# Ledger of designs, part 147: peptides against a protein of PDB entry 6PSE

Target 1, 78 residues: chain A of PDB entry 6PSE
Amino acid sequence: PSEEEEYARLVMEAQPEWLRAEVKRLSHELAETTREKIQAAEYGLAVLEEKHQLKLQFEELEVDYEAIRSEMEQLKEA

## One batch from the design tools (peptide; made by RFdiffusion4, then SolubleMPNN)

Design b2_p29_1_s2 (from b2_p29_1, 13 letters changed)
Fold by OpenDDE base, seed 3:
Formats: sequence, structure tokens, C-alpha cells
Structure b2_p29_1_s2 (fold): chain B 78 residues (1-78), chain C 78 residues (1-78), chain A 29 residues (1-29)
Amino acid sequence: as target 1 above (78 residues)
Amino acid sequence: as target 1 above (78 residues)
Amino acid sequence: MKRLEELLKEIATKVPTPAVPPPAPPLPP
């Protein structure tokens, strides 16, 4: 039997006191994991925004670089 | 009473059949939430790596830009 | 980038399925 099937059997044969304790445990773990999930997602969103801002700055610098390169090429040909 | 206190009372007064159903529900929600947490963390890491690569490219371009700017300034002063 | 943003927003906003309340006790005869 899979670990899941074994766990299911334990739950089926468990006394009410154990079941209440298990509900409490699972509720706590779910609350913590939910908080961690949200935090991870929010962090990812923040990094995405930072990356976006950096990309904009990079694209602006590329434009400025090409402008100066072109001007310098013209000065060297004269 | 808070929703948490009300839920705690329900768990205390619940029949074994309801408790087993609640364990099953919570186990499912925990598994799903855990998967989503891991997925969010993996996405965040991927974006961090992309941001880091972009930052390196940006810094390289800044160096090249300053070099050309300096050369152009020298050419204009001669 | 937009697709990833959407996925992260979905993960951040998804909430667990609420518990089903126990059946009401039978009315006293």
C-alpha cells in the first residue's frame, strides 16, 4: 500500500482524540504554508518589477551608447 | 468568539465522521498549498537569475559607454 | 514576464477551500 493508503487507514481507525489533534496539526501547517506561499509569490513579483526597471534603464543606455558611437564615428571620418 | 474559536469548538464537538472528512480536506489543501509555495519559490529564483544576468550586461555597457564618452571628449578638445 | 506575473498573482491570491460545517443535529422528536 502507498504511504497515502496507509495514512488513510490510520485516519479511518483513529480515535476521536487523535483525529482532533490531527486536525489541529494540519490546520497549523496549512496556515504556515499558506503564509510562506504568499510571501514567496510577493517576493517573486517584487523581483519582476526590479527586473523590469533595470531593463528600461538598460534600453535607455543602449540608445545613448549608439548615439555617442555614431557621433564619434562621424568625428573620426572628418 | 473569533472565527478561530468557533472552529475550535466545532472540532471539539464534531463526530468522528466529520473529523475524518476534515483531515482529508486539510491534507489535500496542505498538499496543494505546498506545491504552489514551491512553484512560487522556483519562479522567484528564475527571475532573480535573469535579473542578475541583466545587471551584468548593464554594467558592461556602462563601462563601454564611459570609454567612448571619454574618447569623444578627447577628440573634441583636440 | 506578464505570464509569470499572472501566475504569481494567482498563487498569492488563492485561498484554501473552506470547511463544510457538520450537519445540524436532528430536531428532537
Scores: peptide ipSAE 0.480, ipTM 0.851, DockQ to the pose 0.057
Fold by OpenDDE base, seed 1:
Structure b2_p29_1_s2 (fold): chain B 78 residues (1-78), chain C 78 residues (1-78), chain A 29 residues (1-29)
Amino acid sequence: as target 1 above (78 residues)
Amino acid sequence: as target 1 above (78 residues)
Amino acid sequence: MKRLEELLKEIATKVPTPAVPPPAPPLPP
């Protein structure tokens, strides 16, 4: 029997006291897991913003670099 | 009474059939939320790696930019 | 960056606490 089948049997055969305890456990775990999910999402968003800002800086530097490269090429050809 | 207190009373007064159904519901939600949490965290890690790579590229471009700028300055002074 | 990576790794690897099995019925005397 899979762990899932064993757990399903346990739930089916369990006394009300155990079932109440299991509801409490699951509720707690769900609340914690939900908080962690939200936290992970918030962290991901923060990193995305930082990455976006860095990308903008990179693109600006690329423009400046190409401008200087072009000017230098012109100077070397003259 | 808060929703939490009402829920606690419901759990305390509930029949075994309801408790089993609630365990099943909570188990399902926990499994789903756990998957979502993991996915959110993995996404955040991926973005962090992308940001790191972008930073390295930015630093390399800065070096190249300064090299060309210096060369151009020398050419203009000559 | 390192701290955030550590936090995300922790979140990604943390699993729910498993159920505790009900106590075995008392052995008949």
Scores: peptide ipSAE 0.477, ipTM 0.851, DockQ to the pose 0.058
Fold by OpenDDE base, seed 5:
Structure b2_p29_1_s2 (fold): chain B 78 residues (1-78), chain C 78 residues (1-78), chain A 29 residues (1-29)
Amino acid sequence: as target 1 above (78 residues)
Amino acid sequence: as target 1 above (78 residues)
Amino acid sequence: MKRLEELLKEIATKVPTPAVPPPAPPLPP
């Protein structure tokens, strides 16, 4: 039997005391996992914003670079 | 009583059939939330890597920009 | 960035605590 099938059988045959303990365990794990999910999402959003700001700075520098490059090219052709 | 205290009481007074159903529900939600947590974390890691690559490109462009700026300044002073 | 990477890696790899099996029923006498 798969571990899942064995677990399912265990749940079906378990006494109420074990089932209550398992509900408590699962509830705790769910709460913790939910907190971690939210935290990961918040971190991801923060990094996205930082990346966006960096991209804007990069694009600004590209414009300035192309302007100087163009000016220099014109001076070299004169 | 808080919702948590009421839920705790419900779990304590619940029949085995309800407890088994609750274990199943919580197991499903935990599995789903775990998947979402992993996905959120992996997404954050991907964005971090993209930000890192962008930063490297930005730093390279800064070097190139300063080189051209310096050359241009020297040409203007001659 | 490194600290955040470490945190995200930890979150991505952390798995729920496995169930503890119920005590074996006492062998029938």
Scores: peptide ipSAE 0.479, ipTM 0.851, DockQ to the pose 0.059
Fold by OpenDDE base, seed 2:
Structure b2_p29_1_s2 (fold): chain B 78 residues (1-78), chain C 78 residues (1-78), chain A 29 residues (1-29)
Amino acid sequence: as target 1 above (78 residues)
Amino acid sequence: as target 1 above (78 residues)
Amino acid sequence: MKRLEELLKEIATKVPTPAVPPPAPPLPP
């Protein structure tokens, strides 16, 4: 039997006291995991924003670089 | 009573059949939430890597830009 | 980027399904 099937049997055969304890345990773990999930997602969003800002800076620098490169090329050809 | 207190009372007064159903529900929600947490973390890591690569490219471009800027400054002073 | 942002926002806002209360005891006849 899979661990899942064994757990399912345990739940079906369990006494009310065990079931109440299990509900409490699972509720706690769910609350914690939910908090962690939200935190992970928020962190990911923050990193996305940082990457976006960096990309904008990169694109600005690229424009400036091409401007100077072009000016220098003109000076060398003159 | 808070929703938490009401839920706690419900769990204490609930019949085994409801408790079993609640264990199943919570187990399912926990599994789903855990999967989503992992997924969010993986996405965050991927974005971090992309940001890192972009930063390296930015730094390389900055070096090249400063080199050209310096060369141009020298040409203008001559 | 937009798709990932949407996914992360979805994950961040998704909440567990609430418990279903037990059926009320039948009214005494």
Scores: peptide ipSAE 0.483, ipTM 0.852, DockQ to the pose 0.058

Design b2_p29_1_s3 (from b2_p29_1, 12 letters changed)
Fold by OpenDDE base, seed 2:
Structure b2_p29_1_s3 (fold): chain B 78 residues (1-78), chain C 78 residues (1-78), chain A 29 residues (1-29)
Amino acid sequence: as target 1 above (78 residues)
Amino acid sequence: as target 1 above (78 residues)
Amino acid sequence: SAKLEALLAEIAKVVPAPAVPPPAPPLPP
Protein backbone atom coordinates (compact mmCIF):
# COMPACT_ATOMS: atom_id res chain seq x y z
CA PRO B 1 0.00 0.00 0.00
CA SER B 2 1.32 3.42 -0.91
CA GLU B 3 1.94 5.84 1.94
CA GLU B 4 -1.02 7.76 0.53
CA GLU B 5 -3.30 4.73 0.77
CA GLU B 6 -2.11 4.02 4.30
CA TYR B 7 -2.74 7.63 5.27
CA ALA B 8 -6.20 7.50 3.71
CA ARG B 9 -7.00 4.41 5.78
CA LEU B 10 -5.69 6.10 8.90
CA VAL B 11 -8.00 9.07 8.30
CA MET B 12 -10.97 6.77 7.71
CA GLU B 13 -10.36 4.73 10.86
CA ALA B 14 -9.13 7.52 13.11
CA GLN B 15 -10.86 8.65 16.27
CA PRO B 16 -12.13 12.22 16.62
CA GLU B 17 -9.22 13.19 18.86
CA TRP B 18 -6.69 12.16 16.23
CA LEU B 19 -8.67 13.90 13.50
CA ARG B 20 -8.75 17.14 15.49
CA ALA B 21 -5.01 16.94 16.03
CA GLU B 22 -4.50 16.30 12.31
CA VAL B 23 -6.65 19.30 11.37
CA LYS B 24 -4.51 21.41 13.68
CA ARG B 25 -1.28 20.03 12.21
CA LEU B 26 -2.39 20.56 8.62
CA SER B 27 -3.66 24.05 9.37
CA HIS B 28 -0.29 24.97 10.82
CA GLU B 29 1.64 23.49 7.90
CA LEU B 30 -0.65 25.25 5.44
CA ALA B 31 -0.09 28.58 7.17
CA GLU B 32 3.68 28.11 7.15
CA THR B 33 3.77 26.96 3.53
CA THR B 34 1.59 29.90 2.52
CA ARG B 35 3.98 32.31 4.22
CA GLU B 36 6.93 30.66 2.49
CA LYS B 37 5.16 30.93 -0.86
CA ILE B 38 4.56 34.63 -0.33
CA GLN B 39 8.16 35.14 0.71
CA ALA B 40 9.40 33.35 -2.40
CA ALA B 41 7.18 35.52 -4.56
CA GLU B 42 8.34 38.71 -2.85
CA TYR B 43 11.96 37.71 -3.32
CA GLY B 44 11.33 36.99 -6.99
CA LEU B 45 9.76 40.40 -7.44
CA ALA B 46 12.69 42.12 -5.76
CA VAL B 47 15.14 40.36 -8.07
CA LEU B 48 13.02 41.30 -11.07
CA GLU B 49 13.16 44.94 -10.04
CA GLU B 50 16.93 44.76 -9.62
CA LYS B 51 17.27 43.11 -13.01
CA HIS B 52 15.14 45.81 -14.61
CA GLN B 53 17.29 48.57 -13.12
CA LEU B 54 20.42 46.80 -14.27
CA LYS B 55 18.98 46.48 -17.77
CA LEU B 56 18.33 50.22 -17.90
CA GLN B 57 21.90 50.93 -16.81
CA PHE B 58 23.21 48.50 -19.40
CA GLU B 59 21.23 50.17 -22.17
CA GLU B 60 22.50 53.60 -21.12
CA LEU B 61 26.08 52.35 -21.17
CA GLU B 62 25.55 50.82 -24.62
CA VAL B 63 24.43 54.19 -25.93
CA ASP B 64 27.45 55.92 -24.40
CA TYR B 65 29.78 53.25 -25.72
CA GLU B 66 28.44 53.54 -29.27
CA ALA B 67 28.78 57.32 -29.11
CA ILE B 68 32.45 57.12 -28.13
CA ARG B 69 33.11 54.36 -30.66
CA SER B 70 31.63 56.47 -33.43
CA GLU B 71 33.61 59.53 -32.36
CA MET B 72 36.82 57.50 -32.27
CA GLU B 73 36.16 56.04 -35.72
CA GLN B 74 35.71 59.56 -37.07
CA LEU B 75 38.96 60.70 -35.46
CA LYS B 76 40.87 57.76 -36.97
CA GLU B 77 39.55 58.49 -40.48
CA ALA B 78 40.59 62.00 -40.35
CA PRO C 1 -15.30 35.94 18.40
CA SER C 2 -12.51 36.03 15.83
CA GLU C 3 -12.89 33.79 12.79
CA GLU C 4 -10.01 31.81 14.26
CA GLU C 5 -11.87 31.29 17.55
CA GLU C 6 -15.02 30.31 15.69
CA TYR C 7 -13.07 27.85 13.56
CA ALA C 8 -11.42 26.43 16.66
CA ARG C 9 -14.85 25.87 18.22
CA LEU C 10 -16.08 24.26 15.03
CA VAL C 11 -13.17 21.81 15.08
CA MET C 12 -13.79 21.01 18.75
CA GLU C 13 -17.50 20.39 18.27
CA ALA C 14 -17.38 18.78 14.83
CA GLN C 15 -18.46 15.24 14.06
CA PRO C 16 -15.96 12.72 12.68
CA GLU C 17 -17.40 13.01 9.17
CA TRP C 18 -16.78 16.76 9.11
CA LEU C 19 -13.30 16.31 10.54
CA ARG C 20 -12.41 13.76 7.86
CA ALA C 21 -13.65 16.12 5.18
CA GLU C 22 -11.62 18.94 6.69
CA VAL C 23 -8.46 16.80 6.77
CA LYS C 24 -9.03 16.04 3.09
CA ARG C 25 -9.59 19.73 2.27
CA LEU C 26 -6.51 20.89 4.16
CA SER C 27 -4.37 18.15 2.65
CA HIS C 28 -5.41 19.24 -0.82
CA GLU C 29 -4.77 22.92 -0.11
CA LEU C 30 -1.40 22.09 1.40
CA ALA C 31 -0.40 20.10 -1.67
CA GLU C 32 -1.45 22.92 -3.99
CA THR C 33 0.24 25.60 -1.91
CA THR C 34 3.41 23.52 -1.75
CA ARG C 35 3.45 23.21 -5.53
CA GLU C 36 2.92 26.95 -5.87
CA LYS C 37 5.75 27.64 -3.42
CA ILE C 38 8.11 25.46 -5.43
CA GLN C 39 7.05 27.17 -8.64
CA ALA C 40 7.66 30.60 -7.11
CA ALA C 41 11.12 29.50 -6.02
CA GLU C 42 11.91 28.16 -9.48
CA TYR C 43 10.86 31.42 -11.11
CA GLY C 44 12.91 33.39 -8.61
CA LEU C 45 15.94 31.28 -9.40
CA ALA C 46 15.47 31.79 -13.13
CA VAL C 47 15.36 35.55 -12.66
CA LEU C 48 18.48 35.43 -10.51
CA GLU C 49 20.32 33.57 -13.23
CA GLU C 50 19.20 36.09 -15.82
CA LYS C 51 20.28 38.95 -13.58
CA HIS C 52 23.67 37.34 -13.06
CA GLN C 53 24.22 36.95 -16.80
CA LEU C 54 23.20 40.54 -17.36
CA LYS C 55 25.62 41.68 -14.66
CA LEU C 56 28.48 39.86 -16.36
CA GLN C 57 27.60 41.49 -19.68
CA PHE C 58 27.43 44.88 -18.01
CA GLU C 59 30.85 44.44 -16.43
CA GLU C 60 32.34 43.39 -19.77
CA LEU C 61 30.88 46.45 -21.44
CA GLU C 62 32.25 48.69 -18.68
CA VAL C 63 35.74 47.33 -19.33
CA ASP C 64 35.39 47.88 -23.07
CA TYR C 65 34.02 51.37 -22.53
CA GLU C 66 36.90 52.37 -20.27
CA ALA C 67 39.39 50.99 -22.78
CA ILE C 68 37.94 53.05 -25.63
CA ARG C 69 37.65 56.12 -23.40
CA SER C 70 41.31 55.84 -22.45
CA GLU C 71 42.38 55.34 -26.07
CA MET C 72 40.35 58.34 -27.17
CA GLU C 73 41.84 60.52 -24.42
CA GLN C 74 45.32 59.54 -25.59
CA LEU C 75 44.46 60.38 -29.19
CA LYS C 76 43.12 63.80 -28.19
CA GLU C 77 46.30 64.66 -26.25
CA ALA C 78 48.69 63.76 -29.20
CA SER A 1 10.68 43.54 -21.35
CA ALA A 2 8.35 40.89 -22.72
CA LYS A 3 10.21 38.14 -20.90
CA LEU A 4 10.16 40.20 -17.72
CA GLU A 5 6.43 40.69 -18.10
CA ALA A 6 5.96 36.99 -18.61
CA LEU A 7 7.92 36.22 -15.46
CA LEU A 8 5.94 38.81 -13.54
CA ALA A 9 2.75 37.23 -14.79
CA GLU A 10 3.86 33.80 -13.61
CA ILE A 11 4.92 35.14 -10.23
CA ALA A 12 1.59 36.91 -9.94
CA LYS A 13 -0.15 33.57 -10.43
CA VAL A 14 1.75 32.17 -7.49
CA VAL A 15 1.26 35.17 -5.27
CA PRO A 16 -1.78 34.10 -3.38
CA ALA A 17 -4.76 36.14 -4.11
CA PRO A 18 -5.56 37.35 -0.65
CA ALA A 19 -6.80 34.13 0.79
CA VAL A 20 -10.47 34.48 0.27
CA PRO A 21 -11.30 33.50 3.76
CA PRO A 22 -12.27 29.93 3.20
CA PRO A 23 -16.00 30.05 2.95
CA ALA A 24 -16.89 29.36 6.52
CA PRO A 25 -17.17 25.63 6.42
CA PRO A 26 -20.87 25.07 6.23
CA LEU A 27 -21.94 25.00 9.81
CA PRO A 28 -22.60 21.41 10.55
CA PRO A 29 -26.27 21.06 10.23
Scores: peptide ipSAE 0.103, ipTM 0.783, DockQ to the pose 0.088
Fold by OpenDDE base, seed 4:
Structure b2_p29_1_s3 (fold): chain B 78 residues (1-78), chain C 78 residues (1-78), chain A 29 residues (1-29)
Amino acid sequence: as target 1 above (78 residues)
Amino acid sequence: as target 1 above (78 residues)
Amino acid sequence: SAKLEALLAEIAKVVPAPAVPPPAPPLPP
């Protein structure tokens, strides 16, 4: 049997005391995992914001680079 | 009583059939939330990698920009 | 920008709407 099938069997055969303990365990794990999910999402958003700012800086530098390149080309032709 | 206290009371007074159903519910929610957490982490990591690549490109452009700026300055002085 | 927007949209899907407190478990019958 798969681990899932074995667990399902355990739940079916378990006494109320074990089931209550399992509900408590799962509730705790769910709460923690939910918190971790939110945290992971928040970190992802922060990195996205940083990447966005970096992209803006990159695009600004590209504009400046093209401006200087154009000026230099004009100077070489004169 | 807080919602948590009410829920705790419910779990204490619940019959085995309800407890088994609750274990199943919580197990499902935990599995789903875990998947979502992992997905959030994977997205965050992907964005980090993109940011890193962008940073490398930015630094390369800075080097090129400084090179052209220096060359242009030399041309203006000549 | 489109890729960024797509990533933001996917992250937003994972950001739980404020956990509606799980509906009170149905009262045991």
Scores: peptide ipSAE 0.097, ipTM 0.783, DockQ to the pose 0.116
Fold by OpenDDE base, seed 3:
Structure b2_p29_1_s3 (fold): chain B 78 residues (1-78), chain C 78 residues (1-78), chain A 29 residues (1-29)
Amino acid sequence: as target 1 above (78 residues)
Amino acid sequence: as target 1 above (78 residues)
Amino acid sequence: SAKLEALLAEIAKVVPAPAVPPPAPPLPP
């Protein structure tokens, strides 16, 4: 029997006291997992924002670098 | 009564058939939320890696920029 | 970056939309 079939059988044969305890357990795990999901999403968004800001800085530096490179090339030709 | 107190009362007074249905519902939601949590974490890690690679590229460009700036300054003084 | 936008879009899918009010627990019959 698959673990799923065995668990399903357990739930079907369980006494009300066990079922109430299982509802409590699952509710707790769901609450924790939900919080962890939200936290993971928030962290990902924060890192994305940081990456975006870094990308803007990188692109600005590329422009400055090309400007200096071009100026230096002109100075070497004169 | 808080929603939590009302739910707790419902669980205490519920028949076995309702409790089994609630276990099934919570198990399903937990499985889905767990998958979503894992997915959120994987996305966050991917973004973090991309940010790290971008940071390395930025630092390399800064070094190159300073080198050209210094060379250009020397050419202007000569 | 199109890749960044795509990643943002995927994260946004995992970010819980405002909690759809839990379907009212089925009233016990």
Scores: peptide ipSAE 0.099, ipTM 0.782, DockQ to the pose 0.087
Fold by OpenDDE base, seed 1:
Structure b2_p29_1_s3 (fold): chain B 78 residues (1-78), chain C 78 residues (1-78), chain A 29 residues (1-29)
Amino acid sequence: as target 1 above (78 residues)
Amino acid sequence: as target 1 above (78 residues)
Amino acid sequence: SAKLEALLAEIAKVVPAPAVPPPAPPLPP
């Protein structure tokens, strides 16, 4: 039997005391996993913001590079 | 009473049928939340990799920029 | 920017909407 089928049988055959303990366990794990999900999402958003700032810096440097390249070309032709 | 205290009382006073249904509900929510946590982590990692590639491109452009700036300075002094 | 927006949209889907308090489990009958 799959672990899932065995667990389902355990839940069906369990006494109220075991069921109450399992509700408490699952509630705790759900709360913890929910917090971890939020933390993972917040981290992802922080990295996205850092990437966006880096993209702006890259675009600014590209503009400066093209300006100097154009000036250098003018100096070479003079 | 806090919602938590009311829920705790409900779990203590609940019949086995309700407890089994609650175990099933919490198990489903835990599985779903776990999947969402993994997805959030995978998206965060993908953005981190994209940021790293952008950083490499930025550093390459910075080297090219400094090379042209140095050449331009030499042309202006000549 | 389109790829960034897509990633933001996917992360936003995973960010739980403020946990609507689970509907109070139906009071045991």
Scores: peptide ipSAE 0.099, ipTM 0.783, DockQ to the pose 0.116

Design b2_p29_1_s4 (from b2_p29_1, 12 letters changed)
Fold by OpenDDE base, seed 2:
Structure b2_p29_1_s4 (fold): chain B 78 residues (1-78), chain C 78 residues (1-78), chain A 29 residues (1-29)
Amino acid sequence: as target 1 above (78 residues)
Amino acid sequence: as target 1 above (78 residues)
Amino acid sequence: MERLEAFLAEVAKEVPAPAVPPPAPPPPL
């Protein structure tokens, strides 16, 4: 039997006191996992924002680079 | 009574059949939330990698920009 | 919170859910 099937049997054969304890355990784990999910999302969002700012800086530098390249090309042709 | 206190009372007064159903519900929500947490982490990692690649490209462009700027400055002084 | 929800929504789009069949809903109280 899979661990899942064994767990399902335990739940089916369990006394109310065990079931109440299991509800409490699962509720706690759910709350913790939810917190961790939110933290992961917040971190990912922060990185996304940083990437966006870096992209803007990169695009600005590209414009400046092309301007200097063009000016230099003009100076070499003169 | 807080919703938490009311829920706690419901759990304490519940029949085994309800408790088993609640264990099943919470197990499902925990599995789902765990999946979402992992997905958020994976997405955050992907964005981090993209940011890293962009940073490398930016630094390369900065080097190229400084090289052209220096060359142009030399041409203007000559 | 809205921005976080938007991020989570994007995560949900970009990362395909594993094909695990949802368990049956619990009976109503």
Scores: peptide ipSAE 0.326, ipTM 0.818, DockQ to the pose 0.231; fails the geometry check
Fold by OpenDDE base, seed 1:
Structure b2_p29_1_s4 (fold): chain B 78 residues (1-78), chain C 78 residues (1-78), chain A 29 residues (1-29)
Amino acid sequence: as target 1 above (78 residues)
Amino acid sequence: as target 1 above (78 residues)
Amino acid sequence: MERLEAFLAEVAKEVPAPAVPPPAPPPPL
């Protein structure tokens, strides 16, 4: 039997006391995993915001670079 | 009673059939939330890698900008 | 909160469609 089939049999044959304990265990793990999901999302969002700020700085520098490049090209042609 | 206390009472008074259904529900939600957590982490890592690549490009552009700025300054002084 | 929800929504787009969750068990009578 797969581990899933064995677990399904265990749940089906389990006494109410075991089932209540399993509900409690699963509820706790779900709450923990939900917290971890939110934390992962918060971290990813922070990195996205940092990336966005860096992108704005990069685009500003690119504009400044093209301005100087164009000025230098004009000076060399003159 | 808090919703948590009401739920705890519900679990304690529940029949085995309800408890088995609740174990199944919680197992499904845990599996889904676990998948979502992993996906959030993977997405966050991808954004972090993109940010790192952008940082390298920014630093390269800074070097190029300073090179052109210095060359232009020398041309203006000459 | 809206930005966090938007991030989770973006993550969810890369997530294959969830299997239909089993119906919530009816509350015990």
Scores: peptide ipSAE 0.332, ipTM 0.816, DockQ to the pose 0.171; fails the geometry check
Fold by OpenDDE base, seed 5:
Formats: C-alpha cells, sequence, structure tokens
Structure b2_p29_1_s4 (fold): chain B 78 residues (1-78), chain C 78 residues (1-78), chain A 29 residues (1-29)
C-alpha cells in the first residue's frame, strides 16, 4: 500500500482523540505553510521591484553611454 | 468566543465522521498550499537569477562607460 | 530541492512575518 493508502487507513481506524490531534497538527502546519507561501511571494515581489529599478538604471546608463559614444565618434571624425 | 475558540469547540464535540472529513480537507489544503509555496519559491529564485544577470550587465556597461569617459576627457585635455 | 530549501530559508530571513495572519480556512459545513 502507498503511504497515502496507509495514512487513509489510519485515519479511518483512528479514535476520536487521535483524529482531534491530527486536525490540530494539520491546522498548524497549514497555517505555517500559508505564512511561508506569503513570505515567498513577498520576497519575489521585492526582487521584482529591485530588478525593475536596476533595469531603469541600466537603460539610463545606456543612454548616457550612447551619448558619449556619439560625441567621441564626432571628435574622431573631425 | 473567537472563531478559533468556536472551531476548537467544534473539533472537540465533533463525531468521528466529521473529524475524518476535516482531516481529509486539511490534508488537501496543506498539499495545495505546499505546492503553491514551492511555486512561489521557484519563481523568486528565477527572478533573483534574472536580477543577478542584469546586475552583471550593468557592471560591464559601467566599466565601458568609464573607459569612454576617460578617453573623451583625455581628448578634451589635448 | 536543496536549492529551494535554501531559498525558502533565505525568504524566511529577509521577509518578516506578515502583519496580518492568513485567513483561517472556513470550517466545514
Amino acid sequence: as target 1 above (78 residues)
Amino acid sequence: as target 1 above (78 residues)
Amino acid sequence: MERLEAFLAEVAKEVPAPAVPPPAPPPPL
């Protein structure tokens, strides 16, 4: 039997006291996992924002670079 | 009573059939939430890698920019 | 899986606990 089938049998044969303890355990794990999911999402969002700011800085530097490159090209052609 | 206290009472007074159903529900939600957490983490990692690559590109462009700026400054002083 | 676990560990360090706890699942009817 799969671990899932064994667990399902355990749940079906379990006494109410064990079932209540299992509900409590699962509720706790669900709450923690939900918190961790939210944290992961928040972190991902923060990194996305940082990446966006870095992209803007990169694009500004590209403009400045092209301006200097063009000026230097003009100076070399003269 | 808080919703948590009411839920706790419900669990304590519940019949085995309800408790088994609740274990099943919570197990399902935990599995789904765990999957979502993992997905959020994987996405965050991907964004971090993208940000890192962008940072490297930015640093390379800064080096090139400073090189051209220095060359142009030398040309203007001559 | 190891890299993901490391990331989750980093996430746990860098991201503070949400000010509002996640909503509790609705009780079964």
Scores: peptide ipSAE 0.306, ipTM 0.813, DockQ to the pose 0.633
Fold by OpenDDE base, seed 4:
Structure b2_p29_1_s4 (fold): chain B 78 residues (1-78), chain C 78 residues (1-78), chain A 29 residues (1-29)
Amino acid sequence: as target 1 above (78 residues)
Amino acid sequence: as target 1 above (78 residues)
Amino acid sequence: MERLEAFLAEVAKEVPAPAVPPPAPPPPL
């Protein structure tokens, strides 16, 4: 039997006291996991924003680099 | 009474059939929320790795930019 | 909250559903 089938059997055969305890346990774990999901999403969003800012800085530096490269090419040809 | 106190009362007064249904509901929500948490963490890690690679490229471009700036300064002084 | 929801929506598109094992049932009390 799979662990899922064994758990389903436990839930089906359980006394009300066990079922109430299990509802409390699952409610607590759901609350914690929800908090962790939100935290992971907030951290991921912060990193995404930082990456976006870094990308803009990189693209600006590429433009500046091409400008100075072009100016230097003109100076070498003159 | 808070929604939490009302829910606690429902769990305490509930019949076994309701409790079994609630265990199933909470188990499903926990599994879904756990999946979402892991997805958020994996995505955040991927973005962090992308940001790190972009930072390395940015630092390399800064070195190249300073090299060409220095060469151009020398050409302007000659 | 809107930005967070948008991020979670993007996560759902970019990250394939991981195989999440079902939470281990507590031992019968």
Scores: peptide ipSAE 0.330, ipTM 0.824, DockQ to the pose 0.746

Design b2_p29_2_s4 (from b2_p29_2, 17 letters changed)
Fold by OpenDDE base, seed 2:
Structure b2_p29_2_s4 (fold): chain B 78 residues (1-78), chain C 78 residues (1-78), chain A 29 residues (1-29)
Amino acid sequence: as target 1 above (78 residues)
Amino acid sequence: as target 1 above (78 residues)
Amino acid sequence: SAAAQKEKEKKILEEFKKKKEEEEEEKKE
């Protein structure tokens, strides 16, 4: 039997005291996992914002680079 | 009583059938939330990798920009 | 695809926002 099937049997045969403890355990784990999920999402968002700022900086530098390149090309043609 | 206290009372007074159903419900929600957490983490990692690649490109462009700026400065001094 | 990634992101952010709003509503009661 898979661990899942064994667990299912355990739940089916369990006494109320065990079931109450299991509900408490699962509730705690769910709360913790939920918090972790939120934290992961917040972190992902922060990195996205950082990436966006970096992209803007890159685009600005690209414009400046092209400006200098163009000026230099003009100087070389004179 | 907070919803948490009311829920705690419900769990304490609940019949085995309700408790089994609650264990099943919580197990399902935990599994789902865990999956979502992993997905959020994977997404965050992907964005980090993208940001890293962009940073490398930015640094390369900075080097190229400084090279052209220096060359142009030398040409203007001559 | 970038679109699929954005959609996943949007979904995660929407879920996050929804949950944050639910937590803020629970704090107001």
Scores: peptide ipSAE 0.085, ipTM 0.754, DockQ to the pose 0.076
Fold by OpenDDE base, seed 1:
Structure b2_p29_2_s4 (fold): chain B 78 residues (1-78), chain C 78 residues (1-78), chain A 29 residues (1-29)
Amino acid sequence: as target 1 above (78 residues)
Amino acid sequence: as target 1 above (78 residues)
Amino acid sequence: SAAAQKEKEKKILEEFKKKKEEEEEEKKE
């Protein structure tokens, strides 16, 4: 039997006291897992914003670099 | 009474059939939330790696930019 | 299995935390 089938049997044969304890356990784990999911999503969003700002800075530097490269090429051809 | 206190009363007064259904519901929600948490963590990690690679490219371009700027300054003084 | 999934989850979260700490250390240099 799969672990899932064994757990299903345990739930079917369990007394009300065990079932109440299991509801409490699962509710606690769900609350913690939900908090951790939200934290991971918030962190991921913050990193995306930082990456976007870095990309804008990189593109600005590329423009400045190409301007100097072009000016230098013109000076060498003279 | 808070929603949490009302839920606690419901669990204490519930019949075994309702408790089994609640264990099943909570188990399903926990499995889904766990999957979503893992996906959020994997996505956040991928964005961090992309940001790190972009930072390395930015630092390399800064070095190249300063090299050309210095060479151009030397040519103008000559 | 549920145990294997929990182990995978723990590993991903630990790697994510480690990368965050490395980025914070790099910002301090």
Scores: peptide ipSAE 0.080, ipTM 0.756, DockQ to the pose 0.644; fails the geometry check
Fold by OpenDDE base, seed 3:
Structure b2_p29_2_s4 (fold): chain B 78 residues (1-78), chain C 78 residues (1-78), chain A 29 residues (1-29)
Amino acid sequence: as target 1 above (78 residues)
Amino acid sequence: as target 1 above (78 residues)
Amino acid sequence: SAAAQKEKEKKILEEFKKKKEEEEEEKKE
């Protein structure tokens, strides 16, 4: 809270040259943070797709496993 | 002129009151965008953890599948 | 533009959230 109050005071007492520099700084940080947010979202979506493909492969393997288990049970009972 | 050039001109010609308002606006947008970036990263991490657990389950099932396949092959060759 | 970038981001986040909700609903069935 004290840092926010000090920053608010700095902005209120600042000269136009400092304010222009601060607008430039904040604009740059906002652009970078926005890019990073988009990248994080895109990466998360890619991982979701990979997880979905892995789930499909897992379900396919479960079907194959149950098929072999059933065949083996039939061979043991014969 | 591009929107960027027009904005740059606006910042250069702006009065201190406008510049202070712009600093406040950009600070607010940066805080929100930062929160959203963190949230996107947390979601991505959660999905990665879920994918990792699914991968472990898949690998365990592969081992069990190969064990039954090998046992069945032995039964068929006997 | 910054507006187009924000719109792209919003769409990606909405798609991500939707897929997450669908996976959670599938786990409840």
Scores: peptide ipSAE 0.101, ipTM 0.763, DockQ to the pose 0.576; fails the geometry check
Fold by OpenDDE base, seed 4:
Structure b2_p29_2_s4 (fold): chain B 78 residues (1-78), chain C 78 residues (1-78), chain A 29 residues (1-29)
Amino acid sequence: as target 1 above (78 residues)
Amino acid sequence: as target 1 above (78 residues)
Amino acid sequence: SAAAQKEKEKKILEEFKKKKEEEEEEKKE
């Protein structure tokens, strides 16, 4: 039997004391996993913001680069 | 009473059928939250990789920019 | 450092992937 089927049987045959303990365990794990999910999302958002700032800096440098390239080309043709 | 205290009382006074249903509910929510956590982590990593590639491109453009700036300065002094 | 952050996140992702694979293997048995 799959571990899932064995677990399902255990839950069906379990005494109330075990079931209460399992509810407590699962509630704790859910709270921890939820916290970890939120932390991962917050981290991802922070990296996205950093990437966006870097993109803006890159685009600004491209504009400056094209300006200097154009000026240099004009100087070479004179 | 806090919602947590009320929930704790509910779990303590609950019948086995309710406890089994609650174990099933919590197991499902834990599985979903775990999936969402993993997805958030994968997304964060993808954004980090994109940011890293953008940084490399930015650094390459900086080198090219400094090369043109130096050449232009030499042409102006000439 | 962006590199240090990438390494940390890679480790976190590897731990999550490992846990996911363990859960998927357990479901196949």
Scores: peptide ipSAE 0.082, ipTM 0.750, DockQ to the pose 0.075

